# Peptides against a protein of PDB entry 8OXM, part 269

Target 1, 371 residues: chain A of PDB entry 8OXM
Amino acid sequence: FKAEFRLAGGVNLPKIIDCVGSDGKERRQLVKGRDDLRQDAVMQQVFQMCNTLLQRNTETRKRKLTICTYKVVPLSQRSGVLEWCTGTVPIGEFLVNNEDGAHKRYRPNDFSAFQCQKKMMEVQKKSFEEKYEVFMDVCQNFQPVFRYFCMEKFLDPAIWFEKRLAYTRSVATSSIVGYILGLGDRHVQNILINEQSAELVHIDLGVAFEQGKILPTPETVPFRLTRDIVDGMGITGVEGVFRRCCEKTMEVMRNSQETLLTIVEVLLYDPLFDWTMNPLKALYLQQRPEDETELHPTLNADDQECKRNLSDIDQSFNKVAERVLMRLQEKLKGVEEGTVLSVGGQVNLLIQQAIDPKNLSRLFPGWKAWV

## One batch from the design tools (peptide; made by RFdiffusion4, then SolubleMPNN)

Design b2_p25_2_s1 (from b2_p25_2, 19 letters changed)
Fold by OpenDDE base, seed 1:
Structure b2_p25_2_s1 (fold): chain B 371 residues (1-371), chain A 25 residues (1-25)
Amino acid sequence: as target 1 above (371 residues)
Amino acid sequence: DEEEKKLLEKLLERGKKLLEEMLKS
């Protein structure tokens, strides 16, 4: 291990450590502290399965629809080494880095990322109408720039076009699989982009199975499809390649209903896979700057074995697991709001929900729905 | 803990095998 480390972006501020392997090669590793790397590892396995399903189908295979996966090496229950996705950058780092972010470079007269965040934080406790108005003002003064990622990285026009298509396919696949698995909105620091492939890598998979809907500020979108995410697709936006790739991914997921249900059932009842949302995790994921002052380091709360009666925990857990499975079954049947939709109808509804400024304005401001 | 690491590796491997078996059926 080198003595130098860098902070990766993200909620948990993981440490990037350069390691010299036994082979004498330098490898960048991500050391996450206090992250449930079990969740990440389990979700990577689920993604590998989704990839296998996508590779078996001729239409999704021809389109090269895959979710990028990474190796998780657990070191402990709460720590491990991620094989860092070498040659990836957080999309948030590219877009809204304070020094050299693409918004500052390409739109120097727009609001700063800090000004946008401040404006949205000021209305966090306000009405949905006030949130929407301020969000629209923020969006007007913070225009998308993610199209420039592919333009900066890929100077050859043919390569640029191919990489923009790879990006669009990656967003489509990850959005639909993320919806099926209930990953919800993804913080911009928890979405990495590969600088060579233009494919996305989703990290920090601690919110799954729609547990984002039970956060203090509930999720209102099925996946992250913000203006910059759309801008990276180029002039067609969500139309054409993205929509077709979503439809083909959803078709494979719906046709694999039994397989996906059985897998998720095994995972939900795995006593070592803590997918449940707890109040501390919820507070951590949506921590306000004002709440930093009152987190006294009473993290010396002893391992009081909350010997909560195993019976009441088990019944509550089972009821949540059953509800998750029922909702997963509904999604895989195309049941949205009590109505059975076609694949095209379901994908259309999800896209409309994900891009709706009213839904985006209601998200937790810390997740930067204007980016 | 080394026991926890081994348990997690076993679970990951078991999960992967279960997944591979379900994908073969």
Scores: peptide ipSAE 0.007, ipTM 0.403, DockQ to the pose 0.021
Fold by OpenDDE base, seed 3:
Structure b2_p25_2_s1 (fold): chain B 371 residues (1-371), chain A 25 residues (1-25)
Amino acid sequence: as target 1 above (371 residues)
Amino acid sequence: DEEEKKLLEKLLERGKKLLEEMLKS
């Protein structure tokens, strides 16, 4: 181990540790101190399976539709080592870094990332109407700049075009697979971009199976398709390549229904895989600056062993697992809001839900829906 | 309870084998 560590961005302040292997190779490792890395490890296996399904299909294979995966070595229930994705940067670091972020560089007269955050925090407890109005004001004064990522990294026009296509395909594949698995907490620090491939790497897979909908501020979008995410696709936006790649990914997922259900069923009933949202995890994900002062660990909260009878816990867990499986089956059949949709109809609904400023304005301010 | 636990263990082992077969192909 090197004596030096770097802090990765994000709520959990993960430590980047440079480890020299027995082979003399330096490997950057992300040490998460409080997250269940077993959940990340299990979700990486599910992504590898989804990639296998996508490689078997001729249309998705020709389009090189894949989810980028990383190695996870869980060390304990609350600690482990992530292989740091060498040559990746959080999209939030590129876009909204306080010193040199792309918004500040390309839009110096727009609101600062801090001003946007402050405005949305001030209305956090307000009506949906007030949140929408302030979100629209923030969006008007904070214009997208993520197109400049590929322009800065890829100076050759032919390479630039191919990398923008790789980015668009990566967003499409990860959005649809993420929706099928109910992946939440898609804030700008949980999405990395590879500086060489322009592909996305999704990290922090601790909110899955739509457990983001039971947060104190429910998640209202199926995936991250914010204005900067769309701006990175270039002038076509969500149309053309993105839409077609979403449709082809959704077609493969729907045609693999039995395989996906069988694997998710095994995972939901694995006692080592804690996918359920607990109150402490919910509080941690949506912690308010005001709530830091009251979380003195009063060590004297009596261990009222709410010995909920083991039978009542098991029955409640089984009912939640059954609901998750039923909802997964509905998604894989194209059942949305009680209506059976075609692949194109389902993908269109999901895109519209993800870009709707009414849905985006209702998200927790820490998700940064204006970015 | 023990029969359901044995059934769950068999399903887990079958799911793991299916995953291993899919990863070997």
Scores: peptide ipSAE 0.017, ipTM 0.405, DockQ to the pose 0.022
Fold by OpenDDE base, seed 5:
Structure b2_p25_2_s1 (fold): chain B 371 residues (1-371), chain A 25 residues (1-25)
Amino acid sequence: as target 1 above (371 residues)
Amino acid sequence: DEEEKKLLEKLLERGKKLLEEMLKS
């Protein structure tokens, strides 16, 4: 292991460590705490199951629709290493790094990432109308640049076009699978891009089954489809390839409803898979920059055996698990807002919800909805 | 139906093995 480490973004500040393997190859490793690794490991297996479904269907197989997965390796009872996808970068590091981010390089006269964040934090406690107005001002003065990722990495026009299609397919597959599983906390540090494949790798999978909707600032979008995410698709945006890949992914998920329900039921009732949102986790996810100074990591995980009075917790847990299963069944039937939609109708609704500036303006400022 | 059932069985068996591996760790 090298003596230097980098902090990845996210709640638990996972450490990126460079290591040399016994084969003499340099590999990046992500080091996380036990509980996060367990949640990530479960969700990686669910993604592998979804990939198996997508590979069986001829239309999704022809489109090479897959969600990128990584290997979780336990190191100890309290720590593990994620086998990091070598040659990945957080989209936030590429876009909004303070020193050499793509927004600063390509749009030097736009607002800085810091100015955008400050403006949105100032209105965090304001009305939805005030949040919307400030979000529109931020968006006007912070134009998307993510198209330049593929242009910088892939100089050959034919390779560039192929990689832009791979990116668009990866966004579509991960968006629909993520929506079905209710994956939240999709901020720009929890989404990596592979510099060779242009595919996305989703990390920090601890907010699942729509638990992002019960955060102090509820999540208002089904997945991340922000202006930079769309800009990476090129001139067609969400139309054509992206929409068709979403529809074909949704078709496979809906046709596999019994399989997905049974798998998720087994996971929801696993006493070792803590998918439930707790108040401490909610506070960590939506920490204010002002609160970062006072929360020194002196939260020793003292095993406060909160003697969970088992009886009242079990009844509350079962009612939450049942509601999650019911909502998953609705999604897989195409039930949205009490109406049964076609695959095309459901995908269209989800795209409209994800790109709506009113929904985006209501997100927690740390999610960076303007990026 | 039979290929879906075999898939479901394999996915359930994989899910159970994952849960058992997670229970043993």
Scores: peptide ipSAE 0.018, ipTM 0.471, DockQ to the pose 0.020
Fold by OpenDDE base, seed 2:
Structure b2_p25_2_s1 (fold): chain B 371 residues (1-371), chain A 25 residues (1-25)
Amino acid sequence: as target 1 above (371 residues)
Amino acid sequence: DEEEKKLLEKLLERGKKLLEEMLKS
């Protein structure tokens, strides 16, 4: 290990440590000190399995539809070394960095990221109507700029077009795979973009199997398809390439129903894979600045094994696991709101749900739905 | 921790093998 460390951006300020391997190669490693890297490790394997399914299908293989994966090495229950995604940046750091973010650079007369967050926090406890009105005002005064990522990084027009296509494919694949697996907490710091490939890397995979829906502020979107995410696709937006890649990904997932159910069943009953939402995790994910004062720093998360009686845990766990499997089976059959949809119908519904400003306005302000 | 890690690795390897078998059928 080198004595020098760098701070990665984001709430958890993960330490980037340069490690010299036994092969004499320097490798950047991300040391997460508080995140359950076991969840990331398990979900990376599920993503590799989904990638195997996508590579077997001729249509998805021709489109190079993959979810980007990273190597996770768990060191302890709470610490591990992520293979640092070298040449990646959080989309939030590019977009809404306070000093030099793309919104400030390209839209200096728009609301600041801080003003947007403040306005949405002020209405957090208000009605859905008040949240919607303030969200629409924020959106009107905070216009998308993520198109400039590819324009800044790729000056050659042919390369620029190819990278924008790679980005759009990556968003489509990760959105559909993420929806099938019920991946939540897709805030702008949990999505990295590769500066060379323009592909997305999803990190912090601790909210899975729709556990985001049981948060104090439930998740109301199937995946992140916010205005900046769409702006990165360019003038076509969600139409054309994105929609077709979603449909082809969904077709492979639905045709792999038995495989995906078997995998998820094994993972749900794995005693080492704590996918369940607990109150402390929920508080951490949706912590209000006001609630930080009551969280005594001395909650060593070791001692609060909530010794819920083993019997009541087991029955509640089994019922939640069964419900997750049933909902996964419905998704893979195209059952949405009690109706069987075609692949195109299901993908269309998911896109509409993800871009609906009513759904976006209801999200936790920390998710930054206006970005 | 070390036994749990070995158990996780075994379960993950088993899940991967099961998937590889199901994908070969």
Scores: peptide ipSAE 0.014, ipTM 0.462, DockQ to the pose 0.021

Design b2_p25_2_s2 (from b2_p25_2, 17 letters changed)
Fold by OpenDDE base, seed 2:
Structure b2_p25_2_s2 (fold): chain B 371 residues (1-371), chain A 25 residues (1-25)
Amino acid sequence: as target 1 above (371 residues)
Amino acid sequence: DEEEKKLLEELKKKGEKRLEELLKK
């Protein structure tokens, strides 16, 4: 290990440590001190499995449909080392999290990222109608700029076009697999973009199996398909390449129903894989800046009293696990809202749900649905 | 910590093996 470390961006200020391997190669490692890296490790295995399914199918293999994966080495229940994705940046850092963010550079007369967040926080406890109106005002005064990522990084037009297609394919694959697995918490810090490949890397995989729907502010979208995400695809947006890649990914997932159900069943009943939403995790994910002051240090002591009778926890757990498996089976059959849809119909419904400003306006303000 | 790490590696191997069996069908 080198004696020097750097802080990565993000809420938990993870430490980037440069490690010299036994092979004499320097490798950057991310040390997270509070995240359940076991969840990330398990979900990376599921992504590798999905990638294997996608590589077996000729149509998805030809399109190079893959989810970017990283190595996770858990060190403890709450700490571990992530293989740092060298040459990746959080999409939020590029767009909004710096003084020279793409929104400020390309749209200097639009609302600041802070003004947008403030406006949405002010209406957080308001009606869905009031949230929608303020969200539409924010969106009108905060126009997408993510198209400039590929334009800044790839000056050659042929390379630029190839990288934009790689990005679009990565969004499609991760969106559909993320939907099947019920991935939540897809905020702009949990999605990295590779500056060389233009592919997305999803991190912080702690909200899975639709557990985002049981948050105090429920998640209302199947995946992140916000205006900047769409802008990165270029002029075709969600049409053409994105839609076709979603359909081909969904086709492979639906045709792999038995395999995916068996994998998820094993994971749901793994005692080392805590996928369930708990109140502390929910509070952490949707913490308000105002609520930081009331977290008395006493919450560390009574992890003993939540030993509610093992029998009632086990029955509740089993019912939740059964519901997750049933919902996964429905998704893999194309059952949406009690109706069986074709692959094209299901993908279309998911795209419409993900881009609906009514759904986006209802999300927690920390998710930054206007970005 | 070492026992948990071994158990995680064993579960990883069991998961990989079960996947290989499912992928051989």
Scores: peptide ipSAE 0.023, ipTM 0.403, DockQ to the pose 0.020
Fold by OpenDDE base, seed 5:
Structure b2_p25_2_s2 (fold): chain B 371 residues (1-371), chain A 25 residues (1-25)
Amino acid sequence: as target 1 above (371 residues)
Amino acid sequence: DEEEKKLLEELKKKGEKRLEELLKK
């Protein structure tokens, strides 16, 4: 281990440590403290299984549809080593970093990221109508700039086009796989972009199986498809390549129903995989600072062993696990709002839900739905 | 596959044209 470490961005201040492997190669490692890295490790295994399904299908293989994975080594319940995604940056750091963010560079006369966040925090306890009006004002004065990521990194027009296509495919694959698994907490620091491949890497996978819907401010979108995410796709936006890649991914997921149900069933009943939302986790996720620069005092979660009586927990747990499996089965059958949809119909509904400014305006302000 | 190739070529041409417009600013 080198004596020098870098801080990665984000609330938990993960340490980037350079280490020399037994092969003499230098590798970056992320040491994450205070997070349950077992959830990330389990979800990476599920993503590898989804990638195997996508590689077996000719249409998804031809399109190179994959979800990016990283190696997780859990050391304890609250500590572990992540293989650092070398050459990745959080999309939030590129877009809304305080001094050098792409919004400030390309749109210097728009609202600052701080002004947008403040306006949305002021209406957090207001009506859905007031939230919608303020969100529309914020969106009008904070125009998307994520198209410039590929333009800055890829100066050759042919390479630029291939990388924009790789980005669009990565968004589509991760959006559909994330929806099937009910992946939440998709804020701008939990999504990295690879500076060489333009593919997305999803981190912090602790909100799964639609547990984001039971947060104090419930999640109202199936995945992150905000204005900057769409702007990175270029002129076609959600149409053409993105929609087709979503449909082809959804076809593979629906045709793999039995395999996916069996995998998720094993995970839901694994006593080492704490996927359930608890009040302390909910509080932690929605007490995010207004400014990512403020070191929130790490709540010492005093391990008050709430010795919840084991017997009442088990019956409540089994009922929640059964509901998760039922909802997963519905998604894989194309059952949405009590109606059976085609793959194209289901993908269309999910896209419309994800881009709806009424749904986006209702999200927790720390999710940054205007980015 | 041919429609996807045509769409890719059309998107490439639109992308190149937009890059030229941005490099002229």
Scores: peptide ipSAE 0.000, ipTM 0.261, DockQ to the pose 0.012
Fold by OpenDDE base, seed 3:
Structure b2_p25_2_s2 (fold): chain B 371 residues (1-371), chain A 25 residues (1-25)
Amino acid sequence: as target 1 above (371 residues)
Amino acid sequence: DEEEKKLLEELKKKGEKRLEELLKK
C-alpha cells in the first residue's frame, strides 16, 4: 500500500488510494466506510441481476442495455476498497472542475459554477417560487456543454456517433433501473463516465429505495436528467434513442416483477444491509456550511437511552420495509399517482418529472440541478 | 453475540443460495 491518498474532488468523496497489486501494478482504489461498501456491494449484485434480465431479453440485448458495475473488495471489518474504474472521470470534474471545466472553456461568459452554487444556496431557505426564479436565471446564464465530452474524446465521426449512442443507452438503462430501485443522491460526483466507452458508472449507492424522499430537502426527481446529461445525447435530446431505451428497459423490469420483488425483499430484511435513512446520514448528505459551526461536539448529549423497546423498532422497521415493497410493486405494475400507466406512459411521466425545472429547483443545492 | 453471528451467517448463506437458484433459472 502506498501511503499517499487522493481525495476525489468533493467534501464527501471517498478517498482514492493507490494500491500496488501482487502483479506490481498500481491500481487506484476508492476507500469508503464499511457500511457504504456493504450498500454498494449489495446494489452491485442487484445491478448484475438487472443486467442478466436485460441480456435475456432480445430487444434489450440487441441494444446492449447494461448498467456498468464495479468490484467491491472488503479490506477489513471497518474498511473496504472499491476498484476504481480505470479510465473513468466524474461528470462533475469534466463539467465544473475549477478553472478547466468544460463550462468555463466553452462558455467563458456564463456564470461560474461557484456563482451558480452561491445563488442557489442564498435561496435554499426561501419559497419554491423564489427558488424557481433563481434556478431559471442560473439556467439561462449557465448553458449546457456536455456534448463536447464525446467531441473531445472521439475525433472519428463514426466512432463519435457510436459512443454518443452508447452514452445515451447507458443513461437510459441506469435511469430506469435506478428509478425502480429508488436510487437517490445522483449528484455530478456520484456519476462517472468512462472515457473509452462513454458509458456511465454510478457510485455511492447508499441512498436507495426512495430514501432520498425523506431527506431534509426531499429529492423531487426520479433520476438525473439535467440539461448537461441531455446535451451529451446530442440534438435529439430525450427523444428517439433515449426514450426507446427507457421503454425497453422498463418493459424488462415490469416483466421481471416477481424476481425483482423477491430480491428486494431479501435485501430489505438483511440485517447486514442498512438501507434506512438515519439522521446522521441525512445530515452528512445535506450539510449546510452554517451547520459546520454549530456541530461542536458538546459531549453533553445525555445518554437518553432511547430504550425504544426492540419490539417498537422492529415494528417500525417492518412497516417501512413493507411500504418500500408496496411502492416497488406499484412501480413494476406501472402505478403512478394512483393510475396504471403503459410502459410508454410511465416512461414519459418519469422523463417529464426529471426535466421539470420546478422539480429541479427544489433539490438540495449540492445536487447541482443546473449542471 | 456468537449465536446472532451464526444466525446471520445462516441467513446470508440461505440468501446467497436462493439468489444462485434464481440466477440459474
Scores: peptide ipSAE 0.016, ipTM 0.369, DockQ to the pose 0.022
Fold by OpenDDE base, seed 1:
Structure b2_p25_2_s2 (fold): chain B 371 residues (1-371), chain A 25 residues (1-25)
Amino acid sequence: as target 1 above (371 residues)
Amino acid sequence: DEEEKKLLEELKKKGEKRLEELLKK
């Protein structure tokens, strides 16, 4: 192990450690502290399952629809080694890095990422109307630039076109599978892009099964489909390739209902898989930068007070698990708001929900819905 | 509890195995 580490972007400040293998090769490893790496490991297994379903279907296989997975080696409940996704960058790092972010480079006269965040934080406790107005002002003065990712990385026009399609397919697959699994909106630092493949890698999978809806600021989008995410698809945006890939992914998911329900049921009742939202996790996920100073490390969660009757905890857990399974079954049937939708209708609804500036304006400002 | 850890590891292995069996179908 080298003595030097780099911080990866993201809320949990994971440490990138360069390790020399027994073969003399340097390998980057991500050391996450305090994260439930088991959640990431379990969700990677679910993604591998989804990938197998997608590879079995001719239409999704022809389109090369896959979710990028990474190897997770949990060492303990709270520690593990991730195989670092070598050759990936967080979308947030590319877009809104304070020094060399694409927004600053391509749109130097727009609001800074900090100004946008400040404006949205100021209205966080305000009405939905005030949030929407400020979000629209932010969006007007912070125009998308993610199209430039593929343009910078892929100078050959044919390669550029292929990589833009790979990106669009990756977003579509990840969005639909993410919706089915209830991953919801994803922080821009928790979406990596591969600099060679233009495919997305989702990390930090601690919010699943729509647990983002029970956050203090509930999620209002089925997946992250912000303006920059759309801009990376090029001129067609959500139309054409993206929509068709979403529809074909959703078709495979809906046709695999029994398999997916069985998988998720096993996971929901796995006592090693703490998918439930707790207040501390909720606070951590939606913590304000200003509130970081007051979390004294001295929350020794004294193990003592969680002696709530085991029976009441089990009943509450079972009711949550049943609701998750029921909602998953609804999604896989195309039931949205009590109405059965076709695959095209369901995908259309999800896309419209994800791109609606009213929904985006209501998201937690820390997740940067204007990016 | 060491027994609880062992039970949890067995449940994990059963889950993984069931997942693999579902993948083979």
Scores: peptide ipSAE 0.020, ipTM 0.379, DockQ to the pose 0.023

